Peptides against a protein of PDB entry 3C66. Designs and how they scored, part 4

Target 1, 189 residues: chain A of PDB entry 3C66
Amino acid sequence: KSWANLFEKNDFFFRYKFYLEITAYTRGSDEQHLKWSGLVESKVRLLVMKLEVLAGIKIAHPFTKPFESSYCCPTEDDYEMIQDKYGSHKTETALNALKLVTDENKEEESIKDAPKAYLSTMYIGLDFNIENKKEKVDIHIPCTEFVNLCRSFNEDYGDHKVFNLALRFVKGYDLPDEVFDENEKRPSK

## One batch from the design tools (peptide; aimed at target 1 V147 N148)

Design b1_p9_3_s4 (made by RFdiffusion4, then SolubleMPNN; from b1_p9_3, 6 letters changed)
Fold by OpenDDE base, seed 4:
Parts: C-alpha cells; sequence; structure tokens
Structure b1_p9_3_s4 (fold): chain B 189 residues (1-189), chain A 9 residues (1-9)
C-alpha cells in the first residue's frame, strides 16, 4: 500500500499526540538542497521501519509530503538560529527575524542572489504502547543510525556548514504552523 | 544530531 494514500494532511496532524520531525537543512544552492533533501526523504522509510520495531512504539506513520521553506541566511549564526528555532511552535516566531523566501519575493534583487538556507521537513506520527508512564522509549538509536546513514552517503554531507539533519520529537500542540491550514486550530494538548 | 528523547509526559 502506498503510504501516500493513507493520510490526508488535516487528519494526520491531528491524529497523533507525538511527532518526529526530520528536517534536512542546506545552506547553499538549490541543487545541493535537492540532492540532500532527496536523499534524506528516500531514507525516511528505513527510519520508520526501525521505529516500528521498538517495543514502545505502536505506530510510526510517515507523512509523505515534505514541507519546504527557504530563508535568506547571510551568516552562519543565522543558519544555527534557523536550526535551533525551526520545528517548534514555541520557538518558530524567532524565524520572523529572517527573510522568508516566497514565490512573491524570490525575484527581488536583495533575495535572488542572497545566501539561502533551505529546509525540507518530513513528519512521522507516533503512537506509543506505554502501559506505565515511567517507561521510556529510546528513539536515539534508530535516529542516530538514520543520520549516520544519510551523512555517510556522500563525503560532502559531512560538512555541517552546508548540510544538516535534525530529528526533533514534538508534541502535536507544538507542531509548526506550516502543518496547519489557516482555518485549522492547532491541538491544545 | 540532537535527538530529543521521548519522555512520556
Amino acid sequence: as target 1 above (189 residues)
Amino acid sequence: VEVLRFKPQ
């Protein structure tokens, strides 16, 4: 069964209490990002498989559509800030200090030739099989293996100044605004 | 890689 047909956007981001965000970052060219994000996206299925076999995970369902964004990123500090602030509703407002690249502004002279950070974000909805609230599910191993798998594909992907990959565990109420439509209310809990 | 570990809260 194609995962693409399993979830409508609106259902997916309300279905789970917990999500794993996988963000591929590129500070470089669009071509570099397309290669990097495409690689990461191609491996998400392997991560899902590794998550599903964990005793504490009942369900790991990927959302098949990536979320794309780009920012003007003139400095390395800006790039670090993007990586720190992106992926959580609590912190994403800090990104308003940066110029978001849009279809409307991409041809502006100040944006067209500016250094950019590209972001591609994949989401995995998680349902846990935790009988005891004290039980911890350690997703560190599969997540680390995933990152290593992606970064080991090409030596160039070892350059953290250009290519980054972050996995963030978030609660549904703390998902970025990008996952919701304007008419949708984010989950409260 | 900052993997935030799940703590069931």
Scores: peptide ipSAE 0.069, ipTM 0.730, DockQ to the pose 0.119
OpenDDE base, seeds 1, 2, 3, 5: peptide ipSAE 0.067, 0.067, 0.068, 0.060; ipTM 0.775, 0.730, 0.778, 0.728; seed 2 fails the geometry check

Design b1_p9_4 (made by RFdiffusion4)
Pose (drawn by RFdiffusion4):
Structure b1_p9_4 (pose): chain A 189 residues (1-189), chain P 9 residues (1-9)
Amino acid sequence: as target 1 above (189 residues)
Amino acid sequence: ELPPFVFEL
């Protein structure tokens, strides 16, 4: 074999059938999002611990990088549809109605200056100890405990017209396009 | 805060 093989990219978004995504939203400024998403990102490891000790959770595997994007966001209505539609491949297409900030256009006049909404998503891939028969598995408490941990006493993130946090349980085939690069086909049926 | 995180496996 060769050195090139050792350094082959990991296949995180193909190896699990289930993912928990944690999303920080900011309809505000760049630094408002830096602090906000920075706080949320700092707590994600705690969710891994809370989840992984559970009977039923075989592994809670965090990916090493947040997925980041921002859209020009004129109206409150837009910010809301972003939260609604972002996160699932079934629905993320609706985001095409808004202008996405890219490598090419981040420097353009009507974009550099426009008010933006910012997203920062982290992924925890899940695998399960499948109990007995096909049963429901409840991981609600550790999810809400994680949410309650996303707070600061010296910084108010209470204005939800600005700051928001969301979590989604998403099957592998339904992961957002952003997680698969130019090479990779996405998982199927 | 969050919708129920209960899933059929």

Design b1_p9_4_s1 (made by RFdiffusion4, then SolubleMPNN; from b1_p9_4, 4 letters changed)
Fold by OpenDDE base, seed 3:
Structure b1_p9_4_s1 (fold): chain B 189 residues (1-189), chain A 9 residues (1-9)
Amino acid sequence: as target 1 above (189 residues)
Amino acid sequence: MLPPMVIEV
């Protein structure tokens, strides 16, 4: 990775107080996930455009690269747990109960043929026009339109047992550990 | 459907 790419990454996750996380989940094959996540990623720019025109949003800045992870996911309950716990530093420790698939362990017989959940996460940094300490910004409409746009692309993406899409609003101090390098200090509250 | 996402800033 070039020094410039590291610097841009490091600055991005410290620049904003608020982030929108867009996670594509797949419990199935790597090929199914590549198609699903690639579709979701291709539509993120449309969501950004819809967010930026909302009153109270000053900027919606997408991070250009997805974060990718996969877990051994033997049950539907494990898949629901991943979707509940992922995307927040407060809850991500619960994922330690599952086997993270890594480049080091992916060829182990117990992991290679195991059912997997794949995750691809896109981040949007948000800055708000706060004139008053009580401004509420409703992002439900553009987020719902985005989910519907992705899910309606193929009938197979309607299967919630295989394909899921979640949007999570998080504060910078509650971003997952994956966004920070080992030498980086997490933002304080 | 996503729940209402009202951000209080």
Scores: peptide ipSAE 0.228, ipTM 0.838, DockQ to the pose 0.832
OpenDDE base, seeds 1, 2, 4, 5: peptide ipSAE 0.172, 0.219, 0.224, 0.222; ipTM 0.761, 0.835, 0.836, 0.834

Design b1_p9_4_s2 (made by RFdiffusion4, then SolubleMPNN; from b1_p9_4, 6 letters changed)
Fold by OpenDDE base, seed 1:
Structure b1_p9_4_s2 (fold): chain B 189 residues (1-189), chain A 9 residues (1-9)
Amino acid sequence: as target 1 above (189 residues)
Amino acid sequence: MLPPMEILI
């Protein structure tokens, strides 16, 4: 990875107070995940365009690269837990109960053939044109339209046991640890 | 302040 990509990453996750996280989940094969996540990623630009035209959104800036992770996921309950706990610094510590798949451990016999949940996460930095702290920007409509667009592409994506899609609105101080380098300080509240 | 919105769909 070029040094330029690290600097762009660092500046991005400190630039905004608010982020929209878009996570594609797959409990299945790597091939299934590549198809699903690739579809979701291909549509993110359409969501950005829909967000930018909303009253009260000044900027919707996509980060250019997904964050990839995978966990050993032996049960449906583990898969629900991943979806509930992932995407927030406050809750991500619960994922320590699951085995994270890494390049170092992926060939271990206990991991190689184990059921896995794959995660691909895209980030959108949000700047709001809110003069008053009381203005509500409703992003629910464009987010729901985005999910429907992704899910309607193939009937197989209707299987919530395999394929899921989550959109999470987070504050910069509550971003997952994955977005920061080891030497970076998390943004203050 | 926008409420935390989680859309799981």
Scores: peptide ipSAE 0.039, ipTM 0.724, DockQ to the pose 0.089
OpenDDE base, seeds 2, 3, 4, 5: peptide ipSAE 0.038, 0.038, 0.038, 0.037; ipTM 0.719, 0.726, 0.723, 0.715

Design b1_p9_4_s3 (made by RFdiffusion4, then SolubleMPNN; from b1_p9_4, 4 letters changed)
Fold by OpenDDE base, seed 3:
Structure b1_p9_4_s3 (fold): chain B 189 residues (1-189), chain A 9 residues (1-9)
Amino acid sequence: as target 1 above (189 residues)
Amino acid sequence: MLPPMVIEI
């Protein structure tokens, strides 16, 4: 099976029990977000390489495309709420309190000039070595090194009011709805 | 800083 067939969207989010989500957040301009998310995305391969060498990780496979969304984000509290609630099916419904920016509504006067939070999310599917009785894999070090690498690239990326980067470990049944097509059933527990 | 991400499998 070619790598291309392994990365058919349809199989990726069903293939693994566990995923690492990497979300770049920007509360600012689309240009600021493009620079920030593009930087983060360019470094994901380095994180994958650091994960794959961990004794408890059998496979770390990145999904090749980011998921992109944006919300009207009038306050700093709304921006914190987005970062807290995004990336889990259990909590993502709280984002319905915010106006999602879509291709259909982006030109509306109430949205066009509104403060926005931009999100770009990369996914890594994880398979673990169960045979090694290490019931625990610590991914803190490679994840922290990754965040520091991205944040240290430019002094502007140190501004947490504008730029954020989160890593979330999720189970396949708790992936956000964005990863599934309308005809796809979410994995059960 | 990210919290310790110890994954229990």
Scores: peptide ipSAE 0.142, ipTM 0.799, DockQ to the pose 0.786
OpenDDE base, seeds 1, 2, 4, 5: peptide ipSAE 0.057, 0.054, 0.050, 0.058; ipTM 0.734, 0.736, 0.733, 0.741; seed 1 fails the geometry check

Design b1_p9_4_s4 (made by RFdiffusion4, then SolubleMPNN; from b1_p9_4, 3 letters changed)
Fold by OpenDDE base, seed 1:
Structure b1_p9_4_s4 (fold): chain B 189 residues (1-189), chain A 9 residues (1-9)
Amino acid sequence: as target 1 above (189 residues)
Amino acid sequence: MLPPMVIEL
């Protein structure tokens, strides 16, 4: 069971030219993040269904597992920077200014009690109906409906200082490094 | 509100 899922992972991030990234952000407790990200993840299937019925979209294929990361996030400005820079290979290098929380460092005194931003990212691979001469596909409506669905679930999720949700359209060559194994070559342009 | 998400192919 474990090996089949690894092979599916590696092929997934090479299979599509385009991806939709869905990132749930939490600047707060791990418990707050677990509730928020779990809610967002539970709704991704509804977004997929709404994308699939768009005339320009041939396939909307969700990746089955979230990518999890967390950073020491001492300021609101750091939290805004994370949300601006995360989710693109072109910009993710800016996150090196922050301390990434790892299993190796999480118990360090400077990290353990530090304010944290938690990130959970879901990916949807997109294949488009090019044959229909549609040079443009608008996904704004289903994406907005998805955000509203997640944010309306609990009043606490209205606090943008704590809870955020971003949707980013990314080309396969600009996916974050986290989706590739160390031995994998990033897709070419 | 999300920005317009018009994908140009």
Scores: peptide ipSAE 0.224, ipTM 0.831, DockQ to the pose 0.787
OpenDDE base, seeds 2, 3, 4, 5: peptide ipSAE 0.191, 0.200, 0.148, 0.069; ipTM 0.817, 0.819, 0.755, 0.735

Design b1_p9_5 (made by RFdiffusion4)
Pose (drawn by RFdiffusion4):
Structure b1_p9_5 (pose): chain A 189 residues (1-189), chain P 9 residues (1-9)
Amino acid sequence: as target 1 above (189 residues)
Amino acid sequence: THLLKVKPF
């Protein structure tokens, strides 16, 4: 074999059938999002611990990088549809109605200056100890405990017209396009 | 897909 093989990109978004995504939103400034997403990102490892000790959770595997994007966001209505529609491949297409900030256009006049909404998503891939028969597995408490941990006593993130946090349980075939690069086809049926 | 959406502090 060769050195090129050792350094082959990992296949995180193909190896699990289930993912938990944690999303920080900011309809505000760049630094407002830096602090906000920075706080949330700092707590994600705790969710891994809380989840992984559970009977039923075989593994809670965090990916190493947040997925980041921002859109020009004129109206409150837009910010809300972004939260609603972002996260699932079934629905992320609706985001095409808004202008996405890219490598090419981040420097353009009508974009550099426009008010923006910012997203930062982390992924925890899940695998399960399948109990007995096909049963419901409840991981609600550790999810809400994680949410309650996303706070600061010296920084108010209470204005939800600005700051928001959301979590999604998304099957592998339904992951957002952003997680698969130019090479990779996405998982199927 | 299951969504949990919560307002922050």

Design b1_p9_5_s1 (made by RFdiffusion4, then SolubleMPNN; from b1_p9_5, 5 letters changed)
Fold by OpenDDE base, seed 2:
Structure b1_p9_5_s1 (fold): chain B 189 residues (1-189), chain A 9 residues (1-9)
Amino acid sequence: as target 1 above (189 residues)
Amino acid sequence: TEKLVFKPK
């Protein structure tokens, strides 16, 4: 059974207390984003493998499908704001100041030709073997290695004005709204 | 609770 069939979307985002969000950002063309996000997505399995071998991690399960979104992003400041605010329910409301690109509005002239930030987000559900509250699992090492791996693939991906990659550790109750269906209730604290 | 946001510089 493929990993894709193991987790119904609904169960995945309720199953874990903790998640690692991997977001590829592109302020540029859809083609640029497709290449960048595709690369990042292709490497997620390697990150999972590195996480699974950490003594403090019991389980690292990837969600198999990326979440895609795009915003009108007129300025570099808007792009920085997206990268700061995205990936947390607590902060994602700040993104309402930007125009979300949807299937319904993408053909509008004001949106079609506007500078855009594209986002592709992969999720890893995490379960920790922390018997002792004092054992900090340092996921920074595998995360750094992952970023370096993605960034080193092409020199163009060194341009932080265009291409960005963020890894965010979040609690299940602070997952973005995008991971839940309209009828799903966000996990409680 | 420190949000470990790993933004690689």
Scores: peptide ipSAE 0.049, ipTM 0.728, DockQ to the pose 0.322
OpenDDE base, seeds 1, 3, 4, 5: peptide ipSAE 0.049, 0.047, 0.049, 0.048; ipTM 0.727, 0.722, 0.725, 0.720

Design b1_p9_5_s2 (made by RFdiffusion4, then SolubleMPNN; from b1_p9_5, 5 letters changed)
Fold by OpenDDE base, seed 5:
Structure b1_p9_5_s2 (fold): chain B 189 residues (1-189), chain A 9 residues (1-9)
Amino acid sequence: as target 1 above (189 residues)
Amino acid sequence: TEVLRFKPK
């Protein structure tokens, strides 16, 4: 079984206790987001390689498909809220205050032409060496290098009003609802 | 949850 085929969606989000979420945010056009998210996604493999060589990380496995979402985002404050609240089950309910763009509503006039925030999220499953659990694995360095790599690719990506990139370390029981199917039970604490 | 938000300095 190819490494890519080993991770069926249904198993991936139950397999690990810890996940690294990589979210590319764009408040702008879908074209802008496509370029930005595509760049970020193309570099995830480099982050994985850097994570795998860290002492205390046994496994760093990327999920191969991004999760895509978009919200009506009228204000910069809304955009900040999205970035603050997205990526955790504990906080994601705050996003209910915003209009989620769906296939069913995207053609509505009020949504079609509205300012939007686009999100593309990649997941890396992490397995840590038990013996090193006492040692805080510092993933900050490779994560910072990754962000710098993405941001430095194009000068336009320096505009934080439009383009953002966040990495979130999340426990399996606190993964966003979007990663689970309707019939799947969230992992227990 | 540790959020590494790389906010612009």
Scores: peptide ipSAE 0.116, ipTM 0.800, DockQ to the pose 0.519
OpenDDE base, seeds 1, 2, 3, 4: peptide ipSAE 0.097, 0.047, 0.108, 0.110; ipTM 0.793, 0.722, 0.801, 0.796

Design b1_p9_5_s3 (made by RFdiffusion4, then SolubleMPNN; from b1_p9_5, 6 letters changed)
Fold by OpenDDE base, seed 4:
Structure b1_p9_5_s3 (fold): chain B 189 residues (1-189), chain A 9 residues (1-9)
Amino acid sequence: as target 1 above (189 residues)
Amino acid sequence: VEKLVFKPK
């Protein structure tokens, strides 16, 4: 059974208390991003498998569709800001300072020819076997291995000015607004 | 920057 059929969007982002966000960033061409994000997405299943075998993880379920966004990104500082602020409701409002590229505005001359940062974000819902509040599940190892796997695929992906990959552990109440529909209420703390 | 933000807070 394809993972795609396991969860409706609306159920997925309310089902778990914790999520792992995997964001592929590209400051470059759409073609560069397509290759990079496609690679990252292709490896997410391997990360899930590595997470599932951790004693402290009961469930690691991927959401099957990436969330895609792009911003006008004139500077490297803007690109760093995107990577810092994206993926958390607490910080995502800072991205309002940047021009979001939309289907409505993409043909505007100021946007069409502008440098862009592309984002593709995959989500993994996490359920932990935390019997004791003291058990820290270290997901650092599998996440680092995942990053290394993605980066090692092509030498070009070593260019952090163009290609970036972030893994963010977030609580359901701190998920980005993009995961919720307009009529959906964000999970409470 | 590879940001591994593993803050189990």
Scores: peptide ipSAE 0.059, ipTM 0.728, DockQ to the pose 0.122
OpenDDE base, seeds 1, 2, 3, 5: peptide ipSAE 0.047, 0.055, 0.051, 0.051; ipTM 0.711, 0.728, 0.727, 0.720

Design b1_p9_5_s4 (made by RFdiffusion4, then SolubleMPNN; from b1_p9_5, 6 letters changed)
Fold by OpenDDE base, seed 4:
Parts: structure tokens; C-alpha cells; sequence
Structure b1_p9_5_s4 (fold): chain B 189 residues (1-189), chain A 9 residues (1-9)
């Protein structure tokens, strides 16, 4: 079954209360990022399969389109800041301190040759089978296995200065603005 | 990898 046809963007980000964000970060070349993000994206299906078999997870549905962004990233501190702040509406405003690379500005001399951080983000919508509010679903194992799988593919991906992979559990009301269209209202609690 | 564990609040 092609996952691509299952969800319209607008329905997907309103359908679930909880999401798992998978972000591949690259501070380097576009080519490096394409390889890294492509690898991560290729493995997301395996993560979904591992999530679906957890007793507390009723549904794990991937959104098939990655969200792409790039920032001018002159320092390692900036790269750490991106990784800390990205992926949550509560914190994403801090990224406004960095220059977002756009199609309109990418040819500017100050941007063209600048060090960049590339981000590719995949989303998994989660529905939990929690009858009892006290039940904890531990997604740590499958998430850790996923990260290890991605990073072990090539020794170069062990370089955290260049390649990073983050998995963030986010509530629907705290999704980044990028997932919503300008005319869409962010989900309430 | 900071996996934020789901704590159902």
C-alpha cells in the first residue's frame, strides 16, 4: 500500500494528538544532506513497524513528505541551537535569529557560500491505546534502535558535528508552523 | 539521541 495516498496534509496534522518528529540534520554540503536525509527517510518505515507492535500504540502513520529547511549556520553553537529549538512551536521562534535560506535569498553572496545546516523532518502520527492514564508507552527502544540503524550505515554518520538525528515527541498543538498552511489554525489542546 | 519519552499527562 502506497503510504503516499493515505493522508492529505491538512488532515494529517489535525488527525492525531501526538506526533513523532524525525529530523535529520546536516551541517555541511547539500550532497551530504541528501545522502543522510535520504537514508533516514528510507528507514522511517522500519521505525513505524516497530512502533506499531508496541502494546500502547494503536496507530503509527507516517506522513510521506519530508519538510525541508536550511539555515545559515556559521558556528557549532548555532547548529546546537537549531537542534534544540527546532521541532516545537514553543521554541521555534528562536530560529528567527538565524538566516533562513530560501529560494529568494539562496543566491545572495552572503548566503550562497555560507556554512549551512540542512534539516529534513518526517512526521509520524500516533494514536495510543491508553485505557489507563497511568500506562506509559516507552518508545525509547524503537527510537534508539532507529537512530543506531541510521548512524551505523556509514562511519561518517558518526560525526555529530556534521550529521545529527533527533526524534521528538510533540503534541499536535505544539507542531512547528511549517506543517500548517497560512490559512490553517493550529490545533487547540 | 534525546528521545522525549511520552509521559501521558
Amino acid sequence: as target 1 above (189 residues)
Amino acid sequence: VEVLRFKPK
Scores: peptide ipSAE 0.068, ipTM 0.726, DockQ to the pose 0.106
OpenDDE base, seeds 1, 2, 3, 5: peptide ipSAE 0.065, 0.067, 0.061, 0.056; ipTM 0.724, 0.731, 0.753, 0.717; seed 2 fails the geometry check

Design b1_p9_6 (made by RFdiffusion4)
Pose (drawn by RFdiffusion4):
Structure b1_p9_6 (pose): chain A 189 residues (1-189), chain P 9 residues (1-9)
Amino acid sequence: as target 1 above (189 residues)
Amino acid sequence: MVNHSIYFP
């Protein structure tokens, strides 16, 4: 074999059938999002610990990089549809109604200056100890405990017209396009 | 504290 093989990109978004995504939103400024998403990102490892000790959770595997994007966001209505529609491949298409900030356009006049909404998503891939028969697995408490941990006593993130946090349980075939690069086809049926 | 949403099937 060759050195090129050792350095082949990992296949994180193909190896698991289930993913937990944690999303920090900011309809505000760049630094408001830096602090906010920074706080949330700092707590994600704790969710891994809380999840992984559970009977039923075989592994809770965090990816190493947050997925980031921002959209021009004029109205409160837009910020809300972003939260609603972002996260699933079934629905992320509705985001095309808003202008996405890219490598090409981040420098343009009507974009550099426009008010923006910011997203930062982390992925925890899940694998399960399948109990007995097909049964429901409840991981709600560790998820809400994680949410309660996303706080600061010296910084108010209470204005939800600005700051928001969301979690989604998303099957592999339904992951957002952003996680697969130009090469990779996405998982199927 | 921040607002949030949690989604499961």

Design b1_p9_6_s1 (made by RFdiffusion4, then SolubleMPNN; from b1_p9_6, 4 letters changed)
Fold by OpenDDE base, seed 5:
Structure b1_p9_6_s1 (fold): chain B 189 residues (1-189), chain A 9 residues (1-9)
Amino acid sequence: as target 1 above (189 residues)
Amino acid sequence: MVSYRIEFP
């Protein structure tokens, strides 16, 4: 299969047992988020490179398109909740308590001027070496370096009240619903 | 808040 086929959505989220989710969070303006998420996205390739050289990782394959979402986020607690619950099918139902901003509702008076949390999520499919299955692959170092790289780019990105960056290791069956089409069945456990 | 949530295989 051509590399191009590996970047097709339908195949990508069924191809790997494990995924690394990279989510840039912004509680602020769209402009702030565009800058922040753009920066994070620009650095993902560096993370991939660092992951690929780990002995326990056979493949680190990025999905090239980010997933975008935004929620009405009136409080800091809501923002914390989003960061806690997003990125896992097990927990994402908690987000139903928040108003998802859509193209259809973004102009509504209650939504238009409301505080918002913006999310941009990138995915890396991971395949591990069988020989290393007995050994835990530690990806903390490259992940930490990645976070530090992104946050250190601008002092403003150190403000955790506004800008956040989370990396989540998830199994394919626990991927968020957003990665699947309505007619697709998520991978089984 | 922890910047990353990683559960290693």
Scores: peptide ipSAE 0.044, ipTM 0.730, DockQ to the pose 0.345
OpenDDE base, seeds 1, 2, 3, 4: peptide ipSAE 0.040, 0.046, 0.043, 0.041; ipTM 0.713, 0.723, 0.717, 0.713; seed 2 fails the geometry check

Design b1_p9_6_s2 (made by RFdiffusion4, then SolubleMPNN; from b1_p9_6, 4 letters changed)
Fold by OpenDDE base, seed 1:
Structure b1_p9_6_s2 (fold): chain B 189 residues (1-189), chain A 9 residues (1-9)
Amino acid sequence: as target 1 above (189 residues)
Amino acid sequence: MVSYKIEFP
């Protein structure tokens, strides 16, 4: 990673109080995930555009690169657990029960041919134009439209046993550890 | 606003 990329990353995840996480999940082959995540990533800009025009949103700023991870995922229950626990600092420790696939371990016999769940996560920083603390912004509509757009692209993406897409609204202090470097302090509440 | 997961069918 270039210094420029590191600086952008560090600044981005401290700049906003709120983030929207877009995670594409695949329990299948790496090829399946590449196609699915690639599609989702290609549509994120459309979601940003729809968010920006909402009266309550001042800024919707996408982070340019996805975060990639994969886990050994032997069961459907494990896959559901990943989808439930991933994307929040409060819950991500539950993922320690699963084997994270890394460049160092991917060739191990127990990992190489094991069933896997692949994750690609895009982040959008959000700044709200809320003059009055009582105003709530509903992002459900653009988010739903985005999910429908991605899911409708190919009939295969209707198989929830393989392909999933989740959007999570997260506060900066609850961002996953993956977005911070080892020497960085997590934002406070 | 509260942090939450948006689940879609």
Scores: peptide ipSAE 0.045, ipTM 0.702, DockQ to the pose 0.126
OpenDDE base, seeds 2, 3, 4, 5: peptide ipSAE 0.045, 0.045, 0.043, 0.045; ipTM 0.713, 0.704, 0.703, 0.704; seed 3 fails the geometry check

Design b1_p9_6_s3 (made by RFdiffusion4, then SolubleMPNN; from b1_p9_6, 4 letters changed)
Fold by OpenDDE base, seed 2:
Structure b1_p9_6_s3 (fold): chain B 189 residues (1-189), chain A 9 residues (1-9)
Amino acid sequence: as target 1 above (189 residues)
Amino acid sequence: MVSYRIDFP
């Protein structure tokens, strides 16, 4: 398959058993998020390069487009909850307690000026060289280096009350609903 | 493999 085919949404999220989610969080302005997420997204290719050379990783392919969402986030606890619950189908239902900002509601008085948490998520599909289920591939080092790279770019990104970056390893069947169209069936276990 | 989250301070 061509790279073009690999980056087709419908194929990508069904192709791999495992995915690495890279989510940039911002509780602040849209401008702050644009800068932060843009930086993170710009560095994903470097992470991919580091993952690809790991002996246990056969394939590390990025999905080229970020997934964007935002929530009304009135409290720090809400922000922590978002970071805890987002990125897994198992837990994302907890986000229903928050108001999702949409194009339809963004101009509502209760939403327009409300504190918001912005999320941008990049995905990397992973295929491993490990045949034995007991074998583990340690991706912590490349991931840590990636986080450090992003956060060290600007001292402002050290403010965890505003800017956060999380990497989540997920199985295909546990991908967030956002990666699937309404007519697509979630991969089974 | 088990799904896990990697958080960094």
Scores: peptide ipSAE 0.046, ipTM 0.715, DockQ to the pose 0.125
OpenDDE base, seeds 1, 3, 4, 5: peptide ipSAE 0.041, 0.043, 0.043, 0.043; ipTM 0.716, 0.719, 0.713, 0.715; seeds 3, 5 fail the geometry check

Design b1_p9_6_s4 (made by RFdiffusion4, then SolubleMPNN; from b1_p9_6, 3 letters changed)
Fold by OpenDDE base, seed 1:
Structure b1_p9_6_s4 (fold): chain B 189 residues (1-189), chain A 9 residues (1-9)
Amino acid sequence: as target 1 above (189 residues)
Amino acid sequence: MVSYKIYFP
């Protein structure tokens, strides 16, 4: 049974108190992003395996489908802002200052020719062992290994002006709006 | 130097 069939979207983002977000960023072409995000996504299962063996982690379950978005990104500062603000409900409103690329507007000349930042985000739901609450679970090791694995695949992926990778640990109530349907209520604190 | 950002609560 594929992991994809284990969790329905509606249950997944309400099931855990904590989530790890893995976002692949590309400021470049769609083709560049497809290659980069595809690589990152292909390695997520390895990250899950490394997380599962940590004593402080009871469960690490990936959501099968990536979330995709893109913004007009005319400057490097905009690109840094996207990376800083994306992935948290508390900060994502700052992205409203940028033009979101949609299927409806992507053919507009001003958008079509504009520099873009592409985002692909994978989610891992986490359940921690209560007994180890006193032991700070250090996820830096598996995260670092994951990043190294992704970045070492191609020298081009070392260019931070184009390709970036961020891992964000978030609480369920602070998940981005993108994970919820319009009719779904965000989990409370 | 690992070229990634990790955000913790």
Scores: peptide ipSAE 0.214, ipTM 0.807, DockQ to the pose 0.568
OpenDDE base, seeds 2, 3, 4, 5: peptide ipSAE 0.042, 0.040, 0.043, 0.041; ipTM 0.711, 0.711, 0.701, 0.709; seeds 3, 5 fail the geometry check

